# Peptides against a protein of PDB entry 6RGO: the designs that were tried, part 99

Target 1, 392 residues: chain A of PDB entry 6RGO
Amino acid sequence: MALKLLGFNQDATCFSVISSNKGVTIYNCDPFGKCFELEKSTSNDEELDFLVEMLFSTSLIAVVDKTIGASKRKKLKIVNTKRKATICELTFPHEIMDVIMNRKIICVVLKSDQIFVYDISCMKLLRTIDVRGEKLKSTSKFRNSEAVGDIGVRVSLSTDNNSILCYSSYSKSDKENAPLNDIVVFDALKCIQINVLPAVHQSNIVCIACSPDGMLMATASEKGTIIRVFKTIDTENDEPILVNEFRRGSRPSRISEMKFNHDNTLLACVGESDTIHIFALPVTTTEADANEDDTLQQSSHSLSSSINGLQYISKGLANRFGKIIVSKIPTQSQQRHVAYIKIPENAKYRIGFPKDTTNTIHICGEDGNYLVYSIPRNEVGPCTLVKSNTFD

## One batch from the design tools (peptide; made by RFdiffusion4, then SolubleMPNN)

Design b1_p28_2_s2
Fold by OpenDDE base, seed 5:
Structure b1_p28_2_s2 (fold): chain B 392 residues (1-392), chain A 28 residues (1-28)
Amino acid sequence: as target 1 above (392 residues)
Amino acid sequence: SKEKEREELEKEDEKLLEKLEELKKKKE
């Protein structure tokens, strides 16, 4: 059977899959097993495509039927899985591309590059963000979105109640084909833009991850060779703070998903490569614990390579050329993974970090494997397989 | 405690589901 992975929920307690014969299935991670199944509404041999966003381990899911020919691509269903009932249905003017949620907010991304922000408690529209709005004034050419591949607005939402929304935006270049290489940081509750990170990559951003607390964000471009981690809110001299720059690899490879662990100490990435990479983030010691004198000179080579190497090249024409983040960090001094997992090259995998075990990662594959790995703490190396389950 | 935080989240999640079910009943 062809499996299509939808992903883990926010705390990696569940994951969802599309089975060609069954429709949408949700699995619980511990104890491992099926917890919900949404039957296929159509007998047709059409390739099933769905968006399913879970709200943690709750009975609340958001579902979009994206199956080709389905008049349902513009419809968001909010479903109670315990009752097997639709709570509400929303219809949008354009095809739904993505849905993300936390306990406060649902964000719906449309093919029109619009983001609809809803209060989940009442399904009231709080804001419509038009990511094209500044650009549509200059270029009446709707990019025929058919020919330019899967490059749309990318979004990530903090899993906490602060509801920090990060989204990709078009660079302020007069070029008709400006890349989606800016990031906007948005308070989804207050409906206020709080930061803008201009030109964080040279090409379109294809993957964004927000930390659970919304304080960090990771970005990857179409090249997927470099991952950048920024502070979301804080700025230094009105410039974005780059916390980390990681090298995934030398070969271009699309990153499909990135996630922070719950304590912001690890960042994992997965994509088209045979390797899940796990990177260590510097522990921000809060100033308070500096007083305990315990002189354990564990020569942890603090890979605090001071990333002083970002130069914003503002090309001198103030109004037209957005600042470009240029890494001056030599390719050899870029931080690499601290841990890795080898996966089948032809199988798509998804990743999740469980809340309770910060050194554990959950992964699932379209090969029908659900795997739990332990992440090494003190050594650079492979993760250790702790648990394995299969699903179909 | 982690258990108390979990119980508080479960109660928040139940209240969210109740509010959404009430919205359904008001539209029918």
Scores: peptide ipSAE 0.268, ipTM 0.835, DockQ to the pose 0.478
Fold by OpenDDE base, seed 1:
Structure b1_p28_2_s2 (fold): chain B 392 residues (1-392), chain A 28 residues (1-28)
Amino acid sequence: as target 1 above (392 residues)
Amino acid sequence: SKEKEREELEKEDEKLLEKLEELKKKKE
């Protein structure tokens, strides 16, 4: 059967899939099994497309039917899965492109490059963010629907109650074809912009991940070769703080998803490549423990381990791309371990990090595999398969 | 404790669902 992956929930306790015969199915990860099914409303052999966002392990889901029918693509349904009942329905002026939520906020991204921010507790609109701004609306001839490829506003939301929203924005260049290469950091509760990171890539940003606590963000462009990690709120001399720069590979490849683990020690990425990459993040020691003088001259052997073309870009190369102040990355030469998982060619995978086991990753594939891997802590190498299940 | 944090989150999630269901009943 053709499966389409929707992804994991925020804590990787569940994942959602589209089955051509059944509609939307939600699986529980542990114990493994089906926990909810949304039946197909139409008998037509049309390719099913849905957005499904689950609120953690709750019975609350947001659903958008993106199948054929222009009216359905503009409707967000909030569903109680235990009651199999729609709680409320919202209708938007444009097609819904993405939906993200936490316990406080729902964000709805439209094809018009608008972000609607709601208080989840009352479904009240808090803010409409217009990413194109007023000036660009006059010159936007609707780019013919064919040439609007996969380039749209990307969003990520912190899973905590602070509700830090990161979104891609158009650069201030007077060019009619400004790239979506700026990042805006937004407090979704207070409805205030808290930071702007200009030109974080040369091309359009296609993937963003916010850390669970909202303190870090990861970004990737359409090239998918470089992943950058920034602080969201903190700045140095009013300039963005680049914490990490990772090379996923030498060949261009789309990144479809990135996620931080729950303690901000790992960043995983997945996409069109045969490999899930897991990067170690330096533990941000809070300033207090900087006084222990332990003179361990561990020679920074730059392990230029060319494992799958992964290279850590040394501090010096960042200076050629814009005034990104590479903060003094604390010289604690924590060996940045890299782990990987090999996946079948042409199989789309999604990733999730469980809350309780920060060195474990959940993955699921359109091949019908749900896999749990252990991530090596102190070594560069493959992840170890711990558990496997199949779904249809 | 992690268990107490989980119980507090489960109670927050239940209260959220109750509020949304009350919002439905007020619109019907």
Scores: peptide ipSAE 0.287, ipTM 0.846, DockQ to the pose 0.464
Fold by OpenDDE base, seed 2:
Structure b1_p28_2_s2 (fold): chain B 392 residues (1-392), chain A 28 residues (1-28)
Amino acid sequence: as target 1 above (392 residues)
Amino acid sequence: SKEKEREELEKEDEKLLEKLEELKKKKE
């Protein structure tokens, strides 16, 4: 059967797939098995296309049926899976491109480059963000919307209740072809812009990940060779703080998904390449737990020695136009992966980090494999397969 | 404890679902 992956939920307890014969299926990860099926609305041999966002392990899902004509692609259904009932339906002026949620907020991304922010508890619209409207105030020329290829606004939301929303925005360049290479950090609860990170890449941003706590964000461009990690809220002298710059590879390859683990110690990326890359983040020692006296002298040969070189505080080269460009970390200071997983070149994979096991990663493929890997802690190398299941 | 945090989140999620079901009944 042709499978299409929708991805993992926020805590990687479930994943969603489109099965050509059945419609949407949600699998539980542990114990492994089907927990929900949404039947296809059409008897036709039409290629099924859905957006499904699940609220953790709850019976709450947001569903967009994209299979049928332009009118249905504008409808969001909130469904109780336990009751198999629609709770509410929202209709948008444009096609829905993405839906993300946490326990407080639903964000709906439209083909118009608009982001609709809702309070999930009452489905009240809190704000409409018009990413194009911000650009149009800077550039008088309406580009005809037809020439906007596969490059739209990208979003990521923190999984915590702080509800930090990161989205790609158009650079304020007078060029008609301004790339989507700025990032806006937005408090979705208070409906305030917190930060703007200008020109984080030279080309369009195609992938964003927010950390679970909303304190970090990762970005990748259409080149997918470099991943940058920034602080979301904190600034140094009103400049964006670049925490890490990772090199995925030398060859251009699209990154489709990135995820932080729940303690912000790991960043994983997947895409069109034969390899999932896992990067280590520097552990910010919060000073608080220094008081427990436990004398265990274990000579951890800490891999600490190689991390010291990354204190390149990117002195923002203020270009002649007063725009802070995030300076590139020198290629010598670019970190590599600490772990990897080999995947089939032609199979799309999705990734998720479980909350309880920070050194475990869940992956699923359009090849029908659900795989659990252990991430090595003290060595650079391949991940170890711990569990495998198949689905159809 | 992690267990108490889980139980508190489950109760928050149940209350969220109840509120959404009440909103459905008010629109019907």
Scores: peptide ipSAE 0.282, ipTM 0.845, DockQ to the pose 0.463
Fold by OpenDDE base, seed 3:
Structure b1_p28_2_s2 (fold): chain B 392 residues (1-392), chain A 28 residues (1-28)
Amino acid sequence: as target 1 above (392 residues)
Amino acid sequence: SKEKEREELEKEDEKLLEKLEELKKKKE
């Protein structure tokens, strides 16, 4: 049977799949088992496509039927899985490309490069963000939306109540083909733009991850060779916004998903490659807990010394030449993975970090495998398989 | 404790579902 992965929920307690014969199935991770099914409404042999976003371990899901020929691609259904009932339905002017949520906010991304931000508690529209409209104020030509291929706006939302939304935006270049290589950081609760990170990659951004607390953001371009990690907010201490640059590989490969763990110590990435990569983030120890004498010689290789090549061009020049956030970090400062998982080359995988175990990663494959791995702490190497289950 | 935080989140999530079900009843 053809399986299509929809991914894990925010805390990796559940994952969603499309089965060609059954429709949408949600599995619980522990204890492992099927917890919900949305039956196929159509008898047609059409390839099923859905968006499903689950609110943590709750009975609340957002569902979009994206099946080809379906008049439903513009419809968001909010469903109570325990009652097997639609709570509400929203219809959009364009096809829904993505849906993300937390306990406060639902964001709906349209094929028109619009982001609709809703208060989840009442389904009230808080903001419409027009990512193209920001460009069109600078460039007179409406490019027909049809010619922008599979490269749309990417979004990520913090899983906490701060509701930090990161999205890709078009660069201000006068070129008709401006890439989606800017990032906007948006407070979805206050409906304010917090920050803009210009030209974070040379090509379109295809993957974004926000940390659970919204303090960090990871980005990858179409090349998928370099992952960059940024602070979402400028700190008063003139600290560089770019905190990490990771090298996934030398060969171009699309990254489909990235996730932070719950304490911002790890970043995982998965995509078209045979390898899930896990990177260690430097823990910014706030100076306050200096008192406990525990001589854990974590070689805090102070990344402070190698990042010194990011000469912060002083405040005065930043107005005319947009903040060159990405000076060419010397290739020597690119960190490799600390851990990895080998996966089948032809199987799509999704990743999730459980809240309670910071050194554990959940993965699931279109091959019908649900796998739990332990991440090594003290050595660079393969993750250890702890648990395996199968699903169909 | 982590358990109390979980119980508080579960109660927040239940209240959210109740509000959405009330919103449904007002539209019917």
Scores: peptide ipSAE 0.283, ipTM 0.843, DockQ to the pose 0.473

Design b1_p28_2_s3
Fold by OpenDDE base, seed 1:
Structure b1_p28_2_s3 (fold): chain B 392 residues (1-392), chain A 28 residues (1-28)
Amino acid sequence: as target 1 above (392 residues)
Amino acid sequence: SREEERRKLEEEDEELLEKLEELKKEKE
């Protein structure tokens, strides 16, 4: 059967899939098994398309039916899976492109490049962010519907209660076709912009991940060759702090998903390539716990030694064409993956990090495989398969 | 403890579901 992956929940305790015959199915990871099914409302042989966001391991899901008719693609349903009942339905002016949530906030991304921010407890609208509206002069040439390209506003939300929202925005260029290559960091609870990272890539940002605590974000462009990790809130001399620059590969390949593990020590990425890459993040020693005595810290120093320089994204080097040059971290400081998983060619995979096991990754494929891998700690190499299950 | 944190999150999640079910009854 044709499976379409919807992905893991925030803590990787569940994942959701679209089955062409059944509709949406949610699987529990441990013990492995079906926990919920949402039957398709229609007998049509149309390719099913859904957005499903699950609130952790709860019975709360947000669902968008993108399959049938322009009206359903604008509707967000909040469903209690235990009761099999719709709690509420919201209708938007434009097609829903993405939905993300935590225990405090739901964010809804529209095809209009608008982000609707809701308080989940009462479904009250807190803010509408218009990512286009900051461009005063760009004439209302709706990008012709022919730009079918996957170039829209990307979002990621912290899974904690601080509710740090990272989203892609249009660069302040006088060009009609400015790229979505800026990042805005937004406090979704207070509805305040915290930070703006200008021109973090040369092309449109296609993937963003926020850390669970909202302190870090990872970004990838359409090229998918370089992943950049920034601090979200902290700045140095009013400049964005680039923590890491990772090289996924030399060949362009789309990254579809990135995730941090729970303790911000690992970043995983998946996409159109035959390889899931896992990168190690340097443990930011907060200065406070430098108690002298524990001799065992010597082994962690070897990986940290190469990124001594917090490299500023200097505002200053406008080349002759007024482009903000992100100070390229020297290619010598580009780290490779520490671990990898080989996946079948042309199989779409999704990734999740469980809270309890920071060196374990969950993956699921449109090939019907759910796999649990152990990530090596002290060596660069392949991950070890720990558990395998199949689903239909 | 980690178990106490888990229990507290489970309680917060059930309270959230109750509030949303109450909000439904007020709209019907």
Scores: peptide ipSAE 0.261, ipTM 0.830, DockQ to the pose 0.460
Fold by OpenDDE base, seed 5:
Structure b1_p28_2_s3 (fold): chain B 392 residues (1-392), chain A 28 residues (1-28)
Amino acid sequence: as target 1 above (392 residues)
Amino acid sequence: SREEERRKLEEEDEELLEKLEELKKEKE
């Protein structure tokens, strides 16, 4: 049976899948098992497509039926899984492309490049963000690019209550085909734009991850060869702070998902490649503990020493059009993964980091595998398989 | 404690569900 992965929840305690026969199924990770099933409303042999966003391990889910012909692609259902009941239904003017939530906010991304921001507690609209702005309303040539995998606005939301929303925006190029290569950082609670990171890639951004605390953001372009990590709020000389630049690989490969772990020490990425890559982030030494004089000369040549050198102040090269472009870190200074997981070719995988174990990663595949891996701390190498389960 | 933090999150999640169920009753 064809499985389609929807992903993990915010803390990797659950994951959701679409089964062609059953509709949406939610699995609990520990103890492993089915915790919810949503039956398909259609008897047709149509390929099922859903958006399902979970709120942690709660009974709250947001569901969009995206199945062809279902006429429900503009409807968001808020469902209580314990009661198997729809709590609320919202109808949008355009097709829903994505839904993300935390305990405070629901963001709904439309095919119109609009983001609707809701207070989850009352389902009140706080803000409508129009990413196209006024200039692009006239060029409503909906790219009937059925063929170019829907390059729309990408979003990521912090899992904390601060509700930092990162989204891709069109660069201020007077070109009709401006890339989605700017990032906006937005306080979703206060409805204030905090920061703008211009031209973080040369091409469209196809993947964004916000850290759980909203302090970091990772971005990948259509090439998927380079991942950039930025501070979300802080700026140096009104320029975006590039914390890290990671090299996933030399060959182009689409990144479908990235995740930070809960302490911002690791970034994982997955996509069309046979490899999940895990990168180490610099530990932000909080200035507070600098006073303890403990001269423990332990000569552990830990991999930490290579991280210090690259405050690469991305001198925003103003191009001939006055655009700041994030300068590429020299190829020699691009960090590689510290750990990896090999996955089957042609199987789509999703990733999640559990809250309680910062060196553990959960993965699930359309091959019906749920796998738990331990991440090596002291050496560059493969992750170790700790637990495996199968689902259908 | 981690247990108190978990309990507080569970209570916040229950209160959220109750508020959303009340909004359902006000719309019917």
Scores: peptide ipSAE 0.236, ipTM 0.815, DockQ to the pose 0.482
Fold by OpenDDE base, seed 3:
Structure b1_p28_2_s3 (fold): chain B 392 residues (1-392), chain A 28 residues (1-28)
Amino acid sequence: as target 1 above (392 residues)
Amino acid sequence: SREEERRKLEEEDEELLEKLEELKKEKE
């Protein structure tokens, strides 16, 4: 059967798939098995398309039927899976492109490049973010929404209650074809913009990940060769916002998903390539309890020496040229993966990090494989397969 | 503890579901 992966929930306890014959199925990871099914509403041999976002391991899901009809593609259903009942339905002016949630916030991304931010507890609209409207204040020409092909606004939300929303925005370039290569960091609870990261890539951003705590974000462009990791908040200590630059590969390949683990020590990426890459992040030692003994000599090759070439251009020059966040970082500062998983060519995979096991990654494929891998700690190498299951 | 944190999150998630079911009744 043709499977389409929807992805893991926030804690990787469940994953969602579309089966052409059955509709949406949610699987539990441990114990492995089906926990919910949403039957297809139509008997037609039409390609099923859905958005499904699950709130952790709860009975709360957000569902968008994208299969057929412009009306359904504009409807968000909030469903209680235990009751098999729709709690509420919201209708949007445009097609829904993405839905993300945590325990406080639902964000709905529209084809119009609008982000609707809701308080989940009462389904009240807190903010409409118009990603195009910020540009329209500077450039009088309405870009016809149709001419921006497969490149829409990308979003990621922190899984914690801080509800940090990262989204791609249009560069302030006077060019009619300005790329979606800026990042906005938004406090979704307070409904305030907290940061703007201009020109984080040369081309459109196609993938964003926010860390669970909202303190870090990762970005990848259409090229997918370089992944950049940024602090979401400017620290008082004049520390560079760009904390890591990773090289996935030399060949262009689209990254479809990135995830941080729950302690911000690992970043995984998956996409069109035969390889899931896992990168190590420097542990920000908050100088709290340095209990002496377990000086595991992680050769923290002090990224301090190579990042010191990112001269923070003093506050005065930043006003005229914008924050040059991405100077030409020497190719020598580009870290490789510390671990990898080989996946079948042309199989789409999704990734998730379980909360309780920081060195474990869950993956699932449109090939019907659910796989659990252990990530090596002390050496660069392949991940070890720990568990495998199949689904249909 | 991690177990107390889990229990607290489960309680918050149940309260959220109850509030959303109440919101349904107010619209019917």
Scores: peptide ipSAE 0.253, ipTM 0.826, DockQ to the pose 0.462
Fold by OpenDDE base, seed 2:
Structure b1_p28_2_s3 (fold): chain B 392 residues (1-392), chain A 28 residues (1-28)
Amino acid sequence: as target 1 above (392 residues)
Amino acid sequence: SREEERRKLEEEDEELLEKLEELKKEKE
């Protein structure tokens, strides 16, 4: 059967798939098995398309039926999976492109480049962010909406209660074709803009990941050759802090998903390539844990020697207009992956990090494989397969 | 403890579901 992956939940305890014959199925990762099924409402051989966002391991899901008709594509259903009942339905003026949530916030991204921010506890609208309207205030030229291809606003939300929202925005360039290459950092609870990172890539941003705590974000452009990691909130002299620049590869390849692990020590990426790449982040030693055992000092030296090449390029190149451009880290200081997983070139995969095991990654494929890998700590190399299951 | 943190999150998740079910009854 043709499977379509929807992805993992926030803690990688569950993943969602569309089965062409059954509808939406949610699988539990451990113990492995089906935990919820949403039956197809229509007997037609129409290709099923859904958005499903699950709130951790709860019975709460957000569902959008994108299969057919402009009306259904504008409806968000909040469903209790234990009761198999719709709690509420929201209707939007435009097609829903993405839905993300945590325990406090639901964000709904529309085809109109609008982000609707809701308080999940009462489904009250807190904010409408109009990314296009912000562009129109900066650029006098109306571009007709029709011909913007597969490039829309990208979003990521912290999984913690701080609810840090990162989204792509249009550059304030006077060019009619201003790319979606700015990042806005937004406090979704307070409804305030915290930071703006201008021109983080030369082309449109197609993938964003926020760390679980909302303190870091990763970005990738259409080229997918370089991943940049920034601090979200912290600035140095009112300039964005570039923490890491990773090289995924030399060949252009689209990145479809990125994830941080729960302690911000690893960043994984997946996409159209035959390889999931895992990058190590520098451990920010918070001064607080300095009181316990001296014994772990020795093993950190070998990885630290490759990390010491991170020149803090705090020097924003002010362009001719006094705008800070994130300086490109010299190619010599670009870090590569520390670990990798080989996947079938023609299979789409999703990734997730479990909360309790920071050196474990969950992956699932449209080939019907659910795989658990161990990530090597001290060596650059392949991940080790620990568990495998199949689904249909 | 991690167990106490998990229990608190489970309680918060149950309270959230209860509030949403109440919101449903107010709209019916």
Scores: peptide ipSAE 0.256, ipTM 0.830, DockQ to the pose 0.455

